Peptides against a protein of PDB entry 3QIS. Designs and how they scored, part 272

Target 1, 334 residues: chain A of PDB entry 3QIS
Amino acid sequence: PSLELSRREFVFENVKFRQLQKEKFQISNNGQVPCHFSFIPKLNDSQYCKPWLRAEPFEGYLEPNETVDISLDVYVSKDSVTILNSGEDKIEDILVLHLDRGKDYFLTISGNYLPSCFGTSLEALCRMKRPIREVPVTKLIDLEEDSFLEKEKSLLQMVPLDEGASERPLQVPKEIWLLVDHLFKYACHQEDLFQTPGMQEELQQIIDCLDTSIPETIPGSNHSVAEALLIFLEALPEPVICYELYQRCLDSAYDPRICRQVISQLPRCHRNVFRYLMAFLRELLKFSEYNSVNANMIATLFTSLLLRPPPNLMARQTPSDRQRAIQFLLGFLL

## One batch from the design tools (peptide; made by RFdiffusion4, then SolubleMPNN)

Design b2_p25_4_s4 (from b2_p25_4, 12 letters changed)
Fold by OpenDDE base, seed 1:
Structure b2_p25_4_s4 (fold): chain B 334 residues (1-334), chain A 25 residues (1-25)
Amino acid sequence: as target 1 above (334 residues)
Amino acid sequence: DEEEREIDEWVEEEFARRREELKKE
């Protein structure tokens, strides 16, 4: 069997978080026999492509002189955003299109990624006084490494960060401050807040706005701004409540005194963000007659974002664990 | 701790300011 490919080189320019890009090519069976094609893993790879790439179809059957269009889809989800922001991964891959009993055809994928404040650590964001797109990639790497080392030192030593002449970190990320400021000003009376989905185009505009500027006002509907806050919290590499404290939150869920002591043990940036978000959500609850927001709905929604089970426990989360996690947050909303 | 009080004060001041802004509109 043999194939003809219309193209073998693909370039994805300016790849962004949650923005789908597509490139298409055609394959043709120029042989005299039917053929089965599939994308196969390279030697030592588990997958035929990186997590941010997909081929559609990834396999198929072609009769003699038949043609099929293949779409190469690039999409940076929450699962790929952190490693792309740090430059650990890049928009570079090689696909192997295999023919059963035939040849391998190599496709080259290249491009560039534009960093996002989404999927960046709270510690790094607290050190970023400028939009992430203004920060050199080399400095982003240094900020993530330094943030990890300081988090680890703060957890292990309870030593106050030395008052060294480095620029004081922000109390909370400017991105969270901006989202909360907008929602407080404009969305307190918004019907069905956090219940109505945002518009995908507006979400992309909000992400781009926060990545590139410090706006006076965030673009889009209140629903899109509210969903952008949820997406931001979901995309964090470490949840607002660090994985190390997850079980202690569940164990303390019915003791408000112990719950507060568990939160006091969070790294400074995480603790500040948690307290800031809880204060914001308590303010929204004062407008429940207008925004339809109640404590149970908010606790249920934000629990999945703020108090995620560690990866090793995700498959084992019981309904009781979910109820305890919700009860933990309720103790800060009521 | 002193740092925890400073943060709680900062959070309350931030929302107190915003509550006053909303009362002027």
Scores: peptide ipSAE 0.493, ipTM 0.924, DockQ to the pose 0.759
Fold by OpenDDE base, seed 4:
Structure b2_p25_4_s4 (fold): chain B 334 residues (1-334), chain A 25 residues (1-25)
Amino acid sequence: as target 1 above (334 residues)
Amino acid sequence: DEEEREIDEWVEEEFARRREELKKE
């Protein structure tokens, strides 16, 4: 069997979080026999491509003189955004298109990723006074390393952050501040807030606005801005309530005093974001007659975002654990 | 802790300001 490929080199410029890019090529069976094609893992890889890349179709049959269009889809989800923001991974891959009983055809994938505040740690964002797209990638790496060290110090030592020569970190990420400010100003009276989904195009504009500060004001509907806050919280590499405190939150869920003591043990930026969000949500609840928001709805929605089970426990979360997690959050909303 | 009070004060000031802004519009 033999294939002809219309292209073998693909460049994905300016790849962004949640923005799908597609490049297409054709494969043609120029042989005299039917053939099966598949994308196969290279070397010691478990998958034929990186998590942010997909081929569609990834396998198929071609009759003699048949041609199939293959789409190479680049999509950075919450699962890939953190490693791309840090530069641990890059928009580079090699695909191996295998022909059964035939040859391998190599495809080169290249491009560049544009960093996002989505999928960046709370610690790094608290140190980032400028939009992430204005920060040199080298400085992003330094900010993440410094953020990790400060998180560890704050967990190990109840020592005040030394007023040392580093610029004082923000109380909360500016991105959270901007989202909450906008929602407080414009969305307190919004009917069905956090119940109506946003528009995908508006979500992209909001993400780009937070990443670039362009435009000066967050664009889109209140529903899109509200969903952008949810996406932001979901994309955090470490949830607002750190994984280490997850079980203690569940164990304390019915004792409001112990719940507060558990929150006091969060790293400073996580503790600040938690308190800031709880204060915001309590303000929204004052407008429940207008926005249809109630404490049970909010607790149910935000619990999955703020109080995520550790990855090793995700598969073991019981309905009782979920109810305790909701009860924990309710103690801060009421 | 002193840091906990400062954060709670900052959070309350931030929302107090916003509540006053909404009363002026």
Scores: peptide ipSAE 0.493, ipTM 0.926, DockQ to the pose 0.861
Fold by OpenDDE base, seed 3:
Structure b2_p25_4_s4 (fold): chain B 334 residues (1-334), chain A 25 residues (1-25)
Amino acid sequence: as target 1 above (334 residues)
Amino acid sequence: DEEEREIDEWVEEEFARRREELKKE
C-alpha cells in the first residue's frame, strides 16, 4: 500500500490560548489495494501528538483511488497553556501517519506561541507590571523560576523576603485587579452574573486585551468579563489555594478560625488574591437582589476554581470532600 | 502578622475606593 499526501509541513503562526487554528491536507490511496491509515505514537511518546494538537480523522480506511481530508487542529487549552507560556513546550511536533503493512509518513508541525497571562503563575504575574506580550520570553522564564523559589521560601518561613533591588511585587496580578475592578464597577447590578455564559469572541478579545494592554475598560459584556475571571482562575498552574493546603482546608471547613490560619499559610500572592477575591465576592453579595448572586452559588462555583484537589487526588474526590470545600469558602463569604 | 495587616488594609482601601467611585457614577 502507498499514500500520496498533499502536504507534509504545517506552520501554525501566532497560536494563542483558546484560539483554534486548523490546517487541512489530503491523503490519497495511490495504491492498488485498500489501506488502513492511523496516526501512531513515536517510540517514546504515549500519544500520537502533543496535547494542543489533534488530527481528525486520526485513523481510517481508504479504497484504491480514495481521498480523505485530514484536519490538523491546534488548540491551546488550560492543560497546555502553562507549559507553552514557560517555553517548556513549543508549537513543534512530528506526526507519524502509519499505513498498515506500508510506510510511515512524517508530518512536521511548527509555529509560534504567543504567551498569555492566562496559565501564568500568580507569583510571576505579581512581578509583571507590564502586559505579558511586552515581556521578553527569557524574562518570563526568569520570573517563573524566581517565583517558584520565592514561593518555596515563603512556605518555609525561613528567609525574610530579601529586600533585594527587585521592584516591589504587585499585591495582586493586574489582570485580576482589572477583571475585578470592571466587574465591581459595571456588573454589581448585572442580572444572572456568573450564571450566564459569555460569548466566545468576547472572551478571546478579553484575553487578547489583558495579554497586550492595561485597558481602562475591558471589552465585552459583563457575562464575558465574569467568565474571563473564571477561565483565568481555572487556567492557573497552581490554584489560588495551593494544592498543599487542600486537605487542611477540608479538615478545617467547619472551623472559621482554623480556616483563616490555613489561608495565612498561603504564599503572599496567593493569600492576597484569595483575600481580594473574597472581598470582591462579599461586595457582589450585597447586590444579590439585582445580580441574583447568592453565597451558596458563589461558593459552589468558585470552590472548583480556587480549591482544587491535587492532580493525584482528583479521581478520589468524594461528595463529602466537595461539600467541605464549599463550606470552607462559605466561611469567607458570610 | 504585619504583612497580613498590610494586605487586609490594602484590600479594604481598594474596595472602599471602589465603593466611593460607584457612588459618584
Scores: peptide ipSAE 0.474, ipTM 0.919, DockQ to the pose 0.882
Fold by OpenDDE base, seed 2:
Structure b2_p25_4_s4 (fold): chain B 334 residues (1-334), chain A 25 residues (1-25)
Amino acid sequence: as target 1 above (334 residues)
Amino acid sequence: DEEEREIDEWVEEEFARRREELKKE
């Protein structure tokens, strides 16, 4: 069996977080026998492609002289955004299109990724005075490494933050500040806030706006701006409440004094963001007659974002653990 | 902690300012 491929080289320019790109090509059976095709893993890989790439269809049958269109879909989710922001991974892959009893056909995937403030650590963002697209990739790597070291020092309580030599971090990321400022100004009276989904086009505009500028006003509806805040919190590599404190939050959920002591042990940036968000959410609750927001709804929604189980415990999370996590957050909203 | 007080003061000032802005609109 043999195949003819219309294209073997694919370039995905300016790949962005949550923006789907598609490239299509055709495969044709130019042989005299039916053939089965499939994308197969390379010798050392578990998957036929990287997590941000998909082929559709990934397998199929072709009769003699039959042609099928294959879509190569590039989509950067929350699961790939952090490693692409750091440059640990890149928009490069090699796909192996296998023909049963035939040849292997190699497809080259290349392109460039545009960094996002979504999926960047709170520590790095607190050091980032300019939009992420203005920051050289080399400096992003340095900021992530320095942020990891600062987090580790803060958790160990060993060394006072050397106040002296480095430019003072922001109290909170400018992106969170901008989202909260907009929501406070324009969305406190918004009916069904955090209950109505945003528009996908508006969400992309908000992400691009925060990645490229420091706007006076965020574009889109209040619902889209509210959902952008949720997406931001979900995409954090380390949740606002660090994974190391997850179990202690659950264990303290019914003691408000211990809950406050657990939060005081967060790294500075995480602690600040937590306090800032809790203050914002308490302000929204004052407008409950207008926005239909209540403490139980907010606690349920934000608990899954702010207090995520460590990846190794996700599969073991009980309904009791979820209830304790909600109760922990309620102690800061009431 | 002194740092914790500075943060709580900053957070309250930030929301106090915003509450005053909303009363002027």
Scores: peptide ipSAE 0.493, ipTM 0.924, DockQ to the pose 0.837

Design b2_p25_5_s1 (from b2_p25_5, 8 letters changed)
Fold by OpenDDE base, seed 3:
Structure b2_p25_5_s1 (fold): chain B 334 residues (1-334), chain A 25 residues (1-25)
Amino acid sequence: as target 1 above (334 residues)
Amino acid sequence: SEEEKLKKFEEELEKFVKELIERNF
């Protein structure tokens, strides 16, 4: 079997979080026999491509002289955003298009990623006093490394050694403050807040706005700003309640005193973000007659975002664990 | 109460976060 490919090199410029890009090419069976094609993993890979890349179709059958269009789709989800922000991964891959009993055809994927405040750690964002797109990529790496060390010191209850001339971090990320301050000012009376989805175009504008500027006002509807807050919390590499405290939150869920003690042990930025969000959500609950927001709905929604099971326990979360997690959060809303 | 102390702390935090951001930008 033999194929002809219309293109083998693909460049994806200015790849952004949640922005789909597509490149297309054709494959033609220029052989005398029918062939089955598939994208296959390289020797050391479990998948035929990186998590941010997809081929459609990824396999198929071609008669002699048949042609098919293949789409290469680049999409950075919450699952890829953190490793792309840190520069641990890049918009580079090699695809292997295999023919059954035939040759391998190599496709080169390249491009550039534009960093986002979405998928960046709370610790790093507290150190970023400017929009992330104004921060040199080298400094983003240093900020993530420094942030990891400060998190560990905080969890160990080690007194932060006032090591030197490092600028005092923000108490909360400016991006969270902007989202919450907007919702507090403009969305307390918004009917069906957190129940109505935002617009995808407005979500992209909000993300781009937070990545590139410090706006006086966030663009888009209150629903889009509310959903952007949910997306932000979901995309965090570590949830607002650190994974190390997950089980203790569940175990304390019916003791409000122990719950407050557990939260007091969070890293400073995580603790501040948690308290700020709980203050905001309690304010929204005062306007329940206008916004249709109730404590059970809010607790159910935000528990999955703020109190995520550690990756090793995700497959083992019971309905009882979920109910304890909701009860833990309810103790801060009521 | 402990609730009044928490509420006061959150009001102080919100004010402080706002003042801190306004002083840095």
Scores: peptide ipSAE 0.037, ipTM 0.671, DockQ to the pose 0.072
Fold by OpenDDE base, seed 5:
Structure b2_p25_5_s1 (fold): chain B 334 residues (1-334), chain A 25 residues (1-25)
Amino acid sequence: as target 1 above (334 residues)
Amino acid sequence: SEEEKLKKFEEELEKFVKELIERNF
C-alpha cells in the first residue's frame, strides 16, 4: 500500500480560545491495493494528537486511486486554555498517519497561541492592570507562579501583603468588572437573560475585546455578554469557590452563617469576585418581572460554574451533592 | 488590625460594588 499526501506541514497562526481553525489536506491511494489509514499514537502517547487538535476523518479505507480530504481542526476549549496560556503546552504536534501493512507518514503541526484572560487565574488577572495581550508572556508565567504562592500564603494566614513594593492588585479582574458592569447597565431588563444563548461571532468579539483592550462598551448583544461571563467562569483554572472549600460548602449548605464563614476563608480575589457576582445577581433578581430570571434558575446555573467539584470528585458527584451546592448559593441570592 | 483592614476593604469593596450599582441606577 502507498499514499500520496498533498501537504505534510501545517501552521496554525494566531490560535485563540474557542476559535476553530481548520486546515485541509488530501490523501490519495497511489498504490494498486486497497488500504486502511489511521492516525496512531506516538510511542508512549495515549492519543494520536494533543487535546486541542483533531483529525476528521481519523481513519478510513481507500480504494486504488481514491482520494479523501482530511480536516485538521484546532480548537482550544476550556480543557486546554490554561496550559496554553501558561506556555506549559504549545501549538506543536506530530501526527502519525499509519498505513496498514505500509509506511508511517509524519505530519508536522506548528503555530502560535495568543493568550486569553479566559482560562487565566483570578489571582493573575487581579495583577494585570493591562489587557493580557499587552503583558509579555514571560511576565504571565511569573504572575501565575506569584499568584499561586500568594494564594497559599493567604490560606496560611501568615504574611500581610507587604504594602510597599508591588503595585496593589485589583479587587476583581477588570474583565469580570467589564462584563458585570455592562450587564448591570444594559441587561437588567433583558428578557430571558442567561436563558438565551449568545451568538458565536459576538462571543469571539467579546473575548478578543477583553484580551486586547479595556473598552468603554463591550460589543455584542446582552445575551452574548451574559454567555461570555458564563464562559469566563467556566474556563477559570480554579473556580471562584476554590476546590479546597468545596466539601465545606456542601456541609454548610443549610447554615447561612457557616456558609458566610466558608466564603470569608477564600483568597482575597476569589472572595471579592464571589461577593461581586452575588451582589450583581441579587440586583438582577429585582428585575425578575422583566428578565424572567429567578433565584432557583440562577443558583442552578451559577452553582456548576462557581462551586465545581474537585477533579477527583467529578465522577462521584451525587444528586444530593448538587442540591447542597445549589442550596449553598441560594443562601447568597435570597 | 488585619480584621480592621479586612473590614475596611470589605467596606471599600461594598462601596465599590455599591458605587458600581449607584453609578448605574
Scores: peptide ipSAE 0.042, ipTM 0.672, DockQ to the pose 0.097
Fold by OpenDDE base, seed 1:
Structure b2_p25_5_s1 (fold): chain B 334 residues (1-334), chain A 25 residues (1-25)
Amino acid sequence: as target 1 above (334 residues)
Amino acid sequence: SEEEKLKKFEEELEKFVKELIERNF
């Protein structure tokens, strides 16, 4: 069996969070026998491609002189954004197109990723006084490492941050402030807020706006700004309530005093973001006659974002654990 | 109450965050 490929080198320029890019090529059976093709893992890999890449179709049959179009799709989800932001991973891969009883064909994938404030830690973002696209990649790596060390020190109740005025982190990420302040000013009376999806084009504009600027106003509808806040919270590498405190939140869910003590033990940035979000959501609930928002809906929605189970416990989460997690947040909304 | 102190702290935090952003940007 033999294949002819129309292209073997693919370049994906300016790859962004949640923006799908597609490159297409053709494969043709230039042999005299039917052939089966498949993308196969390299010797040390479990998958035929990196998590941000896919081929469609990834396998198939070709009759003699048959041609098929293959799409190479690049999409950075919440599952890939953090490792691309840190530069731990890159837009580079090699695909192996295997032909049954034939040879391997190599495809080279390359490109560049544009960092996002989405999928960046709260600690790192609190140190970023400029848009993330203005921060040198080398400095992003240093900020992530320093952020991890500062989180650990904060959880251990170690000494207050040295009071040097120029190097002081923000109390909350500017991106969270921009999103919440916009929603507070313009969306409190928005019917079906957090119940109506945003527009995908507006979501991309909001992401690009937050990554590249400090706007006076966020672009798009109130629904798109609200969904952008949800996407931001979902994309956090660590949830607003740190994984280390997850079980203590569940155990305290019916004691409002213990709940407040647990929150007081969060790292400073996480604690500030939590309190700021709860203050906003309580204010939003005062306008329930206009926005159709209620405490149970909000608690249910934000529990999955703010109080995520640790990865090792995700498969073991009971309906009781979920109800305790919701009850924990309700104690801050009521 | 402890709740009134928390609410006041959250309002002060929001104000402080706004002022901090306005001073840095």
Scores: peptide ipSAE 0.047, ipTM 0.669, DockQ to the pose 0.073
Fold by OpenDDE base, seed 2:
Order: C-alpha cells, then structure tokens, then sequence
Structure b2_p25_5_s1 (fold): chain B 334 residues (1-334), chain A 25 residues (1-25)
C-alpha cells in the first residue's frame, strides 16, 4: 500500500484561546490495493496528538485512486490554555499517519500561541498592570512562579505580606474589574442576565480586547460580557476559592461565621476577587424585578465556577457535596 | 483580634468596592 499526501507541514499562526483554526490536506491511495490509514500514538504517548489538536477523520479506508480530505483542527480550550500561556506547552506536534501493512507518514505541526489573561492565575494578573500581550513571555513565566511562591507564603504565614514592596499588586485583576464594572454600569436592568448566551463573535472580541487593551468600554452585548466573566472564572487554573479550602467550605456550609473565617484564609487576591464578585452579585439581586436574577440561580451558576473540587476528587463529587457548595455561596448572597 | 482585623478588612474592601462603584457612578 502507498499514499500520496498533498501537504506534510502545517503552520498555525497566532493561535488564540477559544479560536478554532483549521488546516486541510488531501491523502490519495496511489497504490494498487485498498488501504486502511490511521493516526497512531508515538511510542511514549497515549494519544496520537496533543489535547489542543485533532484530525478529522483520524482513520479510514481508501480504494485505489481514492482521495480523502483530512482536517487538522487546532482549538485551545480551558484544559490547554494555562500550559500554553506559561510556555510549558507549545503549538508544536508530530502526527504519525500509519498505513496498515505500509509505512508511516510524518506530519509536522508548528505555530505560535498568543497568551491570554484567560487561564492565567489571579496572582499573576494582580501583578500585571499592563495587558498580557504587552508583557514579555519570559516575564509571564517569572510572574507565575513568583505568584505560586507568594500564594504558598500567604497560606502558611497568615501574616500580611510586607507592604514595602515597591510594586504593590492590584487588589483585583484589571480584567475582572473591567468585566464587573461594565456589568454593574450597564447590565443591572438586563433581562435574563446570565441566562441568555452571548454571541461567539462578541466573546472573541471581548477576549481580544482584554488581552490587548484597557478599554473605557467592553465591546458586545451585556449577555456576551456576562458570559465572558463566566468563561474567565471557569478558565482560572486555580479557582477563586483555592482547592486547599474546598473541603472546609463544604464542612462550614451551614455556619455563616465559619464560612467567613474560611474565606479570610484565602490568598489576598483570591479573597478580594471573591468579595468583589459577592458584592456585585448582591447588588445585581436588588434589581431582580428587572433582570429576573434570583439568589438560587446565581448560587447554582457561580458555585461550579468559584468552588471547584480538586482534580483528584472531581470524579467523587456527591449530590450532597454540590448542595453544601451551593449553601456555602448562598450565605454570601443573602 | 483576628476577627476585628477581618471585619475591618471586609469593611475596607466593601468600602473599596463601594468607592469603585460610586466613582463609576
């Protein structure tokens, strides 16, 4: 069996969070026998490609002189955004197109990723006074490493970090401030807020706007800005309530005093973001006659974003754990 | 006390959020 490939090198320029890119190529059976093709894992890999890449179709049969179009799809989800922002992973891969009883064909995937404030830690964003696209990638890595070390120190010492550092971090990320301030100004009377989906084009414009600028106004509808806030919170590598406090939040869910004490133990940036969001959501609830938003809906929606189970416990979350998590958040909304 | 520091910080953050709210009105 033998194949002819129209292309073997693929370059994905300016890959962005949640922006699908597609490159197509053709394979042709130039042999005299039917053949089966498949993308196969490399010797040490469990998958034929990295999590941000897929081939469609990934397998098939070709008669002699038959041709098939294969799409290579690059899509950076919340599951790949953090490792691409840090440069731990890159837009580089090698695909092995295997021909049954034939040879292997190698495809080279390359490109560049453009960092996003989505999937970046709250600690790093609080240090970032400029849009992420204006920050050198080397400095992003240093900011993430330093942020991890300061988070650990803040959790261990209960001591206010010395106010004397010449570059005081922001109290909340500018990106969260921009989103929440816009929603507060323009969306408090918006019917079906957080219930109506945004437009995909507007979501991409909002992401690009936050990554590249500090705008006076966020582009798009109130629904798109609201969904962008949800996407931002979902994409955080560490949720607003740190994984280390998850179980304590569940255990305290029926004691409002203990709930406040648990939140007090969050790193400064996480604690500030939590209280800022709760203040905004309580204000939004005053307009329930206009926006149709109620405390149970908000608690149910934001609990999954703010209070996530640690990755090792995610598969073990009970209905009781989810109810306790909702009850914990309700104690800050009522 | 730690509780008084916490309450004061809640009041300062609520005031900061409120001042962020009020400066934007």
Amino acid sequence: as target 1 above (334 residues)
Amino acid sequence: SEEEKLKKFEEELEKFVKELIERNF
Scores: peptide ipSAE 0.036, ipTM 0.632, DockQ to the pose 0.079

